# Peptides against a protein of PDB entry 5JXT: the designs that were tried, part 13

Target 1, 319 residues: chain A of PDB entry 5JXT
Amino acid sequence: SLLPKKEINVYIGMSEMQVKWYQKILEKDIDAVNGAGGKRESKTRLLNIVMQLRKCCNHPYLFEGAEPGPPYTTDEHLIYNAGKMVVLDKLLKRIQKQGSRVLIFSQMSRLLDILEDYCVFRGYKYCRIDGSTAHEDRIAAIDEYNKPGSDKFIFLLTTRAGGLGINLTTADIVILYDSDWNPQADLQAMDRAHRIGQTKQVVVYRFVTDNAIEEKVLERAAQKLRLDQLVIQQGRAQVAAKAAANKDELLSMIQHGAEKVFQTKGAFGTMAEKGSQLDDDDIDAILQAGETRTKELNARYEKLGIDDLQKFTSESAYE

## One batch from the design tools (peptide; aimed at target 1 L78)

Design b1_p11_2_s3 (made by RFdiffusion4, then SolubleMPNN; from b1_p11_2, 5 letters changed)
Fold by OpenDDE base, seed 5:
Structure b1_p11_2_s3 (fold): chain B 319 residues (1-319), chain A 11 residues (1-11)
Amino acid sequence: as target 1 above (319 residues)
Amino acid sequence: SSEVPKYILRR
């Protein structure tokens, strides 16, 4: 029988560089962030801010002029300048030592470019698939990863490209480096490893930048997933889980943690205390705290009925 | 010991 997947949200502090870039993004559009734009503030502008903040949560080098150079180098700075990379770097060492194999999903192909450079720098053998990967190259990458005795440790995937019905049961660890706005896309990604043919306990690590917009993206995804589950269970096909955030929801998401980000001089949380010098005990503490917060998050939404969940989910029709 | 290069120059 397939063991149930274990999902853990891994709450990660921003690096000092991420805090500085997060501040710059908010400051550039401070009137929109403060809600001062009123009716003139377009939903498109807020969506652009959300996208920039999500890029910052992933890696500051997703911004032009953020990477130090020329000369441009792949070095330890690629890791310590992003909280998610610091945790990933420690976690991958543990995963490899355990004899596990890992799928890493992101929404951003440009983040996969950074992860490729990281894999080369650490000497991790990898495969890659994104939205631009030709069909034949996808098959070849999947076959190379899944072959008996494959030396490929990591598979790098965009969530949507990896969601396309492929079998990756030769991996037992899934890292969601970021989250889709559609929780079903993340589930479909997880279910590439958590499928018939899996022989191990699948563990899913969802990276979430703490005290940032990604916490609100996660909450909204959890709410929507619960709504989708209740709709399926109740046979109420017509409750189109209204997917698109309204303007006020987007504004609330942008404002979440913004004050603390503006007050912060340096890094956040464990990144402020230890930076790149996280040990195994620090990783265990992060994972334990994440497991607790994951249970608390799920317990909040499990108690809500369809009507309560709908009040917080803005009106976008799933056709 | 696979000498992981200390840094990789990106062109």
Scores: peptide ipSAE 0.168, ipTM 0.761, DockQ to the pose 0.058
OpenDDE base, seeds 1, 2, 3, 4: peptide ipSAE 0.109, 0.025, 0.041, 0.034; ipTM 0.730, 0.712, 0.606, 0.549

Design b1_p11_2_s4 (made by RFdiffusion4, then SolubleMPNN; from b1_p11_2, 5 letters changed)
Fold by OpenDDE base, seed 1:
Structure b1_p11_2_s4 (fold): chain B 319 residues (1-319), chain A 11 residues (1-11)
Amino acid sequence: as target 1 above (319 residues)
Amino acid sequence: SSEVPRYLLRR
């Protein structure tokens, strides 16, 4: 029988460079961030801020003028300038040592470009699929990854491209480098490894930037997932329609952790204490803390009814 | 090494 998948949210502090860029994004639109535009603020402007903050949480080199140079190099700076890369770099060494194979999903094809350069730099053999990959090349990449005795360790995928019915049961680890606004897209990505033909325990690591917009993206995705489950169970199809965040919800999401980000000099959490020098014990501590917070998050939403899940809990933005 | 940043290199 297929074992249930284990899902762990991995909460990761920003690097010093990410904090500086996160501050810069907020400062550029400070009037919108402070709600000074009130009811007149454009929803499109707030959505753009959310997208820039999510890019920052992924990697600062997604912005013009962030990468150090010239000369521009592929070196350790590609790792230590992004908290998620620091954790990924340590986690991949452990995964490889365990004889596991890994799927890495992102919403951003430009992040996959950075991850390709990282794979080359570390000597990791990989396959790639995104939304621009031709059908024939997609089949070839899947077959190359799945072949008996494949030397491909990593598969890099965009979440939506990876969600299209493919079988990747030759991997047992899934890393969601970022999250989709639709939790069903992430579930479909996990189900590429977690399906008939899997012989190992599938483990899913969901990377979440701590004290940032991504925590609110995750909470909103968990809320939607629970609402969808209850709507299916109760046959109340009409409830699903209010899935788009309103302006006040977007503003609350942008403001989450912003004050602490402005007060921070340097990096956050374990990134401030150890930077790129995380050891195996630090990774175990991060994973254990993540497992605890994941259980707490799930327990919070499991008890809520449809009427509670339809209310955006603004209270969780000020805690 | 490159004189062009990664940001401008579209694969």
Scores: peptide ipSAE 0.481, ipTM 0.935, DockQ to the pose 0.227
OpenDDE base, seeds 2, 3, 4, 5: peptide ipSAE 0.478, 0.287, 0.478, 0.479; ipTM 0.932, 0.810, 0.935, 0.935

Design b1_p11_3 (made by RFdiffusion4)
Pose (drawn by RFdiffusion4):
Structure b1_p11_3 (pose): chain A 317 residues (1-241, 244-319), chain P 11 residues (1-11)
Amino acid sequence: SLLPKKEINVYIGMSEMQVKWYQKILEKDIDAVNGAGGKRESKTRLLNIVMQLRKCCNHPYLFEGAEPGPPYTTDEHLIYNAGKMVVLDKLLKRIQKQGSRVLIFSQMSRLLDILEDYCVFRGYKYCRIDGSTAHEDRIAAIDEYNKPGSDKFIFLLTTRAGGLGINLTTADIVILYDSDWNPQADLQAMDRAHRIGQTKQVVVYRFVTDNAIEEKVLERAAQKLRLDQLVIQQGRAQVAAAANKDELLSMIQHGAEKVFQTKGAFGTMAEKGSQLDDDDIDAILQAGETRTKELNARYEKLGIDDLQKFTSESAYE
Amino acid sequence: SSVSHSDISLP
């Protein structure tokens, strides 16, 4: 029995420093922010703003000249200058206290570099797979974290790094520091720990910058994830739109017994006998429209799970 | 310093 994973959006604010940088990004190209300029502009200008705001929502030290002036030290400012780092510090502390281990995923390798400095600062044992990591390296990194009684606690990965089918069930908590544009990428990262061999409840925490660009980014991905489900669930429709033996057999046998019983004429003909007054015609049209409504209202309401013929139906016996 | 965020729980 594999327990369904718990996925939680953790909505996070921004530090005072992030607001300063967030405002500068928006100011430096306020024209494009207010939707000015021609409609012919290429997508490049707006997408550059998206990248900067994404970096800003992650950590201000991703911008050069942002870390407090030279010389540079690695201290508590690494934590309190990014809202996500403040939430993560207490979250990681609570995770280790309950005997849990955690996979931390990110879109940006420069952020995992910042998380490396954090792990060394707090004394956390950790592993990293980067996507810019050789094959033999990440095999050892997987084994090190999966070793029985492993010294490691945190596993730093990029959402795409490892490839398909790698197993990290020796962890039961996943933290998505930032989200991906395509929902299958994040979903695959959660299934590094949420797969066969996982014994404990998998909990996934997704850091989201509330009232900022990442909240809006999330709604789109949630929509694209919902669209994918509808396509996959309806993937049986085109193969259903020939005729089975039973379908053909049912068409022929339908009402055949009543035909054999009949010596004279059938229904509409036996009761009225090829002569029809106005009242008889009106009853035929009223009964037909009623049947027509009930038939259409029954089938236009159905779903794929009702129309889909099982392959075992072809096993006529 | 402080930063706003939503509540978090653990199992």

Design b1_p11_3_s1 (made by RFdiffusion4, then SolubleMPNN; from b1_p11_3, 3 letters changed)
Fold by OpenDDE base, seed 1:
Structure b1_p11_3_s1 (fold): chain B 319 residues (1-319), chain A 11 residues (1-11)
Amino acid sequence: as target 1 above (319 residues)
Amino acid sequence: MSVSHSEITLP
């Protein structure tokens, strides 16, 4: 029988470079961040700020002129300059030692480019699929990954490309490197490994940048998921008016953690204490703290009714 | 819930 999947949010501090770039993004649009534009502020401008902050949470090299060079060389800087990469690098070593295989999902194809460079640098054998991958190449990549005795350890996927009904039950670990605004897209990605034919316990690690915009993206996704569940259970399909995030909600998301980011000299949390020198005990502590915060987040939304959840639901303006 | 807006001052 298929075991229930275990889902853990992994809360990760920003690197020093991420803090500097996060500050720079906020500083560039400080009047908008402070709400000085009021009713005059463009929703599009706020959405652009949210997108830049999400890029920063993923990797600073998603920005032009952030990567050290020339010469542009892949080295340890690719890892220590992003908190998620530091945790990923340690977690992948553990996953490999356990004889597991891993799917890594992101919303950003450009982040998959960075993850390819990382895989090459660490000597991890991988497959890749994104939205630009031809149908034939997609089939070939899936078949190569699923092949009995495949030497491919990692499958890199964009969340949308991975959602297209494929079977990847030869993997038992799922890493969501970032979150979709639509929690159903992430569920569809998890269901590539958590499906009939899976023989192992599927574990899902959701990476979340701590004290940043991604906590608010996660909260909104959790609210939407709970609302969708309640609407189905109550037969009230018509009541789920998909409200796009309003300006005040976007502004609140942008402001979340921003004061602490401005006050921070260096990195955040465990990244400030140990940086790239995280050990196995540090990873266990991060996972245990994440499991606790995941339970707390779920418990917050389990008690809310449809009317309470509807006040906070935003659709992605990027559908 | 009222979304609290805080002013963020540059250092």
Scores: peptide ipSAE 0.009, ipTM 0.482, DockQ to the pose 0.016
OpenDDE base, seeds 2, 3, 4, 5: peptide ipSAE 0.005, 0.000, 0.000, 0.000; ipTM 0.455, 0.428, 0.436, 0.447; seed 5 fails the geometry check

Design b1_p11_3_s2 (made by RFdiffusion4, then SolubleMPNN; from b1_p11_3, 4 letters changed)
Fold by OpenDDE base, seed 3:
Structure b1_p11_3_s2 (fold): chain B 319 residues (1-319), chain A 11 residues (1-11)
Amino acid sequence: as target 1 above (319 residues)
Amino acid sequence: MTVSHSEITLP
């Protein structure tokens, strides 16, 4: 029988470099961040700020001139300059030691490029599929990953490319490196491993940058998921999930943690204390704290009715 | 080959 999937939000502090770039993004549009534009502020401008902050949460090398060079060489700096990479690097070593195989999903194909450089640097054998991958190459990558005795440890996917109904039940670990605004896209990604033919306990790790915009992206995705469930249960087909975050909601998301980011010198949380020197006990503490916060988040939204959940709707940046 | 991360210029 297929075991229920275990989902854990992994809350990760920003690196020092991420804090500096997050500050720079906020400072550049400080009038918009402060709500000084009022009714005249463009929703498009706020969405652009949200996208830049989400890029910063993923990796600072998504920005021009952020990568150290010339020469541009892959080294330990690729890891320690992003909190998610520090945790990923430790987690992948554990996953490999236990004889598991892993799917890594992101919304950003450019982040998959960074993850390819990381895989090469660590000597991890991988497959990749994104939105640009030809149909024949997708089939070949899936077959190469799923073959008996495959030496491919990691599959790198964009969340959208993972939505194509493919079977990846030869993996038992799923890492969502970032979250979709649509929780159904993330569920569809998880269901590539959590499907008929899976023989192991599927574990899903959702990376979330702590004290940043990604906490609000996650909250909005959880609200939408609960709303979708209640609409299905109550037969209220007319409750079109309001597709679009309003300006005030986007502004509130941008402002979340911004004051503390401006006051911070260096990194956040465990990244400030340990940086790239995270040990196995630090990872266990992060996972345990994440499991607790995940239960608390779910319990918060389970108590809300349809009318309360409808006040907070997230636009997928891709509608 | 380091994939030249296409420079998202912070405008």
Scores: peptide ipSAE 0.005, ipTM 0.446, DockQ to the pose 0.036
OpenDDE base, seeds 1, 2, 4, 5: peptide ipSAE 0.000, 0.006, 0.000, 0.000; ipTM 0.433, 0.450, 0.447, 0.430; seed 2 fails the geometry check

Design b1_p11_3_s3 (made by RFdiffusion4, then SolubleMPNN; from b1_p11_3, 5 letters changed)
Fold by OpenDDE base, seed 2:
Structure b1_p11_3_s3 (fold): chain B 319 residues (1-319), chain A 11 residues (1-11)
Amino acid sequence: as target 1 above (319 residues)
Amino acid sequence: MEVKHSEITLP
């Protein structure tokens, strides 16, 4: 029988470089961030800010001129300049020692490029599939990864490419490096490993940048998932959850944690305390804190009815 | 000099 998957949100502080870039993104559009544009602010402008903030949460090198150089060499800076990479680097070492194999999903093909550079730098053997990968090359990559005795440790996928019904049950660990706005896309990605033919306990680690827009992306996705479940259970098929965030919701998401980011000098959380020098105890603490916050998040949405889940609860950005 | 994939601007 297939074991239930274990899902853990891993809350990760920004590196110093991420904080600086996050500040710059907010400062560039400060009037929009402050809501000064009011009803005249375009939804497109807010969506662009959201996209830039999400890029920052993933890796600052997604911005032109962010990578230190010349020389433009892959080195430890690729890791320590992104909180998610610091945690990923430690987690992958643990996963490998356990004899597990891992799927890493992202929404951003350009982040997969950074992860390829990282894999090469660490000597991890990997496969890659994204939206541009030819059909034949996808088959070849899947077959190479799934072959008996495959030496491929990591499979890098865009979440959309992972949705294509492929079987990757030869992996038992799933890392969602970022989250989709549609929780069903992430579930479909997880189902590549958590499927008939899986023999191990599947564990899903969802990376979430703490005190940043990604917390609100996650909350929105969790809210939508619960609403979809309740609509199915109650037979209210016509309650089309407005799939698209409105302007006020986007603004609230952009404002979340912005004040603390502006006040912060250096990195956040464990990244401020230890930076790239995280030990195994620090990783265990991060995972335990993440497991607790995951349970709390789920418990929050489990108590809400359809009418409550349809209302975006604007928790004031000031608590 | 191995061109980093991160530096490849997609056209």
Scores: peptide ipSAE 0.025, ipTM 0.417, DockQ to the pose 0.047
OpenDDE base, seeds 1, 3, 4, 5: peptide ipSAE 0.008, 0.007, 0.000, 0.008; ipTM 0.432, 0.438, 0.382, 0.504

Design b1_p11_3_s4 (made by RFdiffusion4, then SolubleMPNN; from b1_p11_3 with S1M D7E)
Fold by OpenDDE base, seed 1:
Structure b1_p11_3_s4 (fold): chain B 319 residues (1-319), chain A 11 residues (1-11)
Amino acid sequence: as target 1 above (319 residues)
Amino acid sequence: MSVSHSEISLP
């Protein structure tokens, strides 16, 4: 029988470089961040700020001129300059020692480029599929990964490319490096490993940058998922999905943690204390704290009715 | 809430 998947949100502090870039993004549009534009502020401008903040949460090298060089060389700086990479680097070592295989999903193909450089640098054998991958190359990559005795440890996927009904039950670990605005896209991605033919306990790690925009993206995704479940259960299929995030909701998301980011000199949380020197006990503490916060988040939305959940639903602004 | 800019001069 297929075991239920275990889902854990992993809350990760920003590196010093991420804090500096997050500050720079907010400073560039400070009038918009402070709500000084009011009714005049365009929704498009706010969505652009949200997108840049999400890029910063993933990796600062997604910005032009952020990568140190020339020469542009892959080194330990690729890891320590992003909190998610520091945690990923430690977690992958543990996953490999356990004899597990891992799917890594992101919304950003350019983040997969960084993860390829990381895989090469660490000597991890991998497969890749994104939105640009040809159909034949997708089949070849899936077959190579699923082959009995495959030496491929990691599969790198964009969340949308992973949604295409493929079977990856030869992996038992799923890392969502970022979250989709649509929680169904993330569910479809993790269901590539959590499917008939899986023989292991599937564990899903969802990376979330702490004290940043990604906490609000996660909250909105959780609200939408609960609403979708309640609508199906109550037969209220006509409950119009409320319109895309309004300006005030986008402003509230952008402002979340911004004051603490401006007050911070250096990195956040465990990244400030340990940085790249995280040990196995530090990772266990992060995972335990994440499991607690995941239970608290779920318990918050389980108590809400349809009418309460509808007040906060933003549709995907990126269709 | 107004986010106060501390003038962190980027070099």
Scores: peptide ipSAE 0.000, ipTM 0.434, DockQ to the pose 0.019
OpenDDE base, seeds 2, 3, 4, 5: peptide ipSAE 0.005, 0.000, 0.000, 0.000; ipTM 0.463, 0.453, 0.437, 0.453; seeds 2, 3 fail the geometry check

Design b1_p11_4 (made by RFdiffusion4)
Pose (drawn by RFdiffusion4):
Structure b1_p11_4 (pose): chain A 317 residues (1-241, 244-319), chain P 11 residues (1-11)
Amino acid sequence: SLLPKKEINVYIGMSEMQVKWYQKILEKDIDAVNGAGGKRESKTRLLNIVMQLRKCCNHPYLFEGAEPGPPYTTDEHLIYNAGKMVVLDKLLKRIQKQGSRVLIFSQMSRLLDILEDYCVFRGYKYCRIDGSTAHEDRIAAIDEYNKPGSDKFIFLLTTRAGGLGINLTTADIVILYDSDWNPQADLQAMDRAHRIGQTKQVVVYRFVTDNAIEEKVLERAAQKLRLDQLVIQQGRAQVAAAANKDELLSMIQHGAEKVFQTKGAFGTMAEKGSQLDDDDIDAILQAGETRTKELNARYEKLGIDDLQKFTSESAYE
Amino acid sequence: AVPEVPDHILD
């Protein structure tokens, strides 16, 4: 029995420093922010703003010249200058206290570099797979974290790094520091720990910058995830739109017994006998329209799970 | 205060 995973959006604000940088990004190209300029502009200008705001929602130190002036030290400012780091610090502390281990995923390798400095600062034992990591390296990294009684606690990965089918069930908590544009990428990262061999409840925390660009980014991915479900669930429809033996058999046998019983004429003919007054015609049209409504209202309301013929129906016996 | 981001930037 594999427990369904708990996925929780953790909505996070921004530090005072992030607001300064967030405002500068928006100011440096306010024209494109207000939707100015021609409609012919290429997508490049707006996408550059998206990248900067994404970096700024992650950590301000991703911008050069942002960390407090030289010389550079690695201290508490690494935590309190990014809202996500403040929430993560207490979250990771609570995670270790309850005997849990955690996989931390990110889109940006430069952010895992910042998380490396954090892990060394707090004394956390950790592993990293980067996507810019050799094959034999990440095999050892997987094994080191999966070793029984492992020294490690945190596993730092990029959402795409490892490839398909790698197993990290020795962890039961997943933290998505930032989200991906395509939902299958994040969903695959969660299934590094949420797969066969996982014994404990898998909990996934997704850091989202509330009232900023990442909240809006998330809605779109949630929509695209919902669209994918509808396509996959309806993937049986085109194969259904020939005729089975039973379908053909049912068409022929339908009402055949009543035909054999009949010596004279059938229904509409036996009761009225090839002569029809106005009242008889009106009853035929009223009974038909009623049947027509009930038939259409029954089938136009159905779903794929009702129309889909099982392959075992072809096993006529 | 954190400025709001218009939706068209994501298009």

Design b1_p11_4_s1 (made by RFdiffusion4, then SolubleMPNN; from b1_p11_4 with A1M I9L)
Fold by OpenDDE base, seed 4:
Structure b1_p11_4_s1 (fold): chain B 319 residues (1-319), chain A 11 residues (1-11)
Amino acid sequence: as target 1 above (319 residues)
Amino acid sequence: MVPEVPDHLLD
């Protein structure tokens, strides 16, 4: 029988570079971040800030001129300048040693470009599919990954491209490098590995930048998912889950952790303590803390009714 | 190495 998937949010501190860039993104639009624009603030402006902050949480090299050079060569800087890459690098080594195979999902095709450079740098054999990948090339990549004795360890996918009903049950690990605004897109991505034909325990690691906008993206996604479940259970199909965040919700998301980010001169959390020098015990601690926080997050939303779940809260589950 | 953040964040 198919085992239930294990889902763990992996809360990851920003690197020093991410903190600096996150600060600069906020500073550039400080009046908007402080809510000084009020009702006149453009929703588009707030969405742009959200996008830039999410880029920063993923990797600073998603910005032009962020890559150190010349020379422009892939090196350890690709890893240590992004908290998610530091954790990914250690986690992939563990996953490979366990004889597992991994799907890595992102919303950002440009992040997959960075992950390709990383795979080449580490000597990881991979497949890639994104929104631009031709249908024939998608089939070829899937077949190459799924073939018996495939040397492809990693499959890099955009969440939406990976959601298209494909079977990747030859992988047992799923990494969501970032989260979709629609939790159903992430579920569909997980279901590429967690499907009939899977013989292993599927484990899903959801990377979440701690003390940043991504916590609020995750909370909103979890809230929406619970609301969608309750609406189905109660037959209240007319309760349109608020699909898009309003201005106040976006502003609250942008403001989350901003003060602490402005006060920080270095990296955050484990990234400040260990940097790129995480060991197996550090990874186990991060995963255990993540499992605890995941349970707490779920338990928060399980207690809420439909009416409460329709309201965005600025309050973190961990404040 | 942490590069300096440019004054303009280009998309």
Scores: peptide ipSAE 0.107, ipTM 0.815, DockQ to the pose 0.223
OpenDDE base, seeds 1, 2, 3, 5: peptide ipSAE 0.014, 0.029, 0.028, 0.009; ipTM 0.591, 0.721, 0.738, 0.536

Design b1_p11_4_s2 (made by RFdiffusion4, then SolubleMPNN; from b1_p11_4, 3 letters changed)
Fold by OpenDDE base, seed 5:
Structure b1_p11_4_s2 (fold): chain B 319 residues (1-319), chain A 11 residues (1-11)
Amino acid sequence: as target 1 above (319 residues)
Amino acid sequence: MVKEVPDHLLD
């Protein structure tokens, strides 16, 4: 029988470089961040801020002029300048040592470019699929990854490209490097490994930048997922329509952790204490804390009915 | 290196 998947949110502090770029993004649009634009602030501008903050949470080299050079060489700086890369680098060593194989999903094809450079730098053999990958090349990459005795350790995928009917049950670990606004896209990504034909315990690690916009993206996704589940269970088709964040929700998400980011000199949390020198005990502590916070998050939304979940979309904008 | 995003995707 297929074992239930384990899902763990991995809460990760920003690097010093991420904090600096996060501050710059907020400062550039400070009037919008402070809500001073009122009715004149466009939803599009807020969505752009959200996208820049999410890029920062993923990797600062997604911004022009952030990568050190010339010469533009891949080195340890690719890892230590992003909290998610520091954790990923340690976690992948463990995963490989355990004889596991891993799917890494992102919303951002440009992040997959960084992850390719990382894979080459670490000597990890990988496959890649994104939205631009030709159909024949997708088949070839899947077949190369799934072949018996494949030396490909990592599969890099955009969440949406990986969601389209692919079977990747030869992997047992899933890393969601970021989250989709639609939690169903992330579920579809997980279900590439967690499917009939899987022989191992599937573990899903969802990376979440702590004290940043990604916590609110996660909370919103969890709320929406619970609502979708209850709607399906109750046969109430009508609730699906309010999927897009309103302006006030976007503003609240942008403001989350902003004060702490402005007050912080250097990195956050474990990134400030240990930086790139995270050991195995630090990773275990991060995973254990993540498992606890994941249970607490799920327990919060499991107790809510449809009406409460619909109200909470309005009230959680004020806390 | 992260490839430059075409300008039309930055608008």
Scores: peptide ipSAE 0.007, ipTM 0.407, DockQ to the pose 0.076
OpenDDE base, seeds 1, 2, 3, 4: peptide ipSAE 0.007, 0.007, 0.007, 0.006; ipTM 0.473, 0.417, 0.405, 0.482; seed 2 fails the geometry check

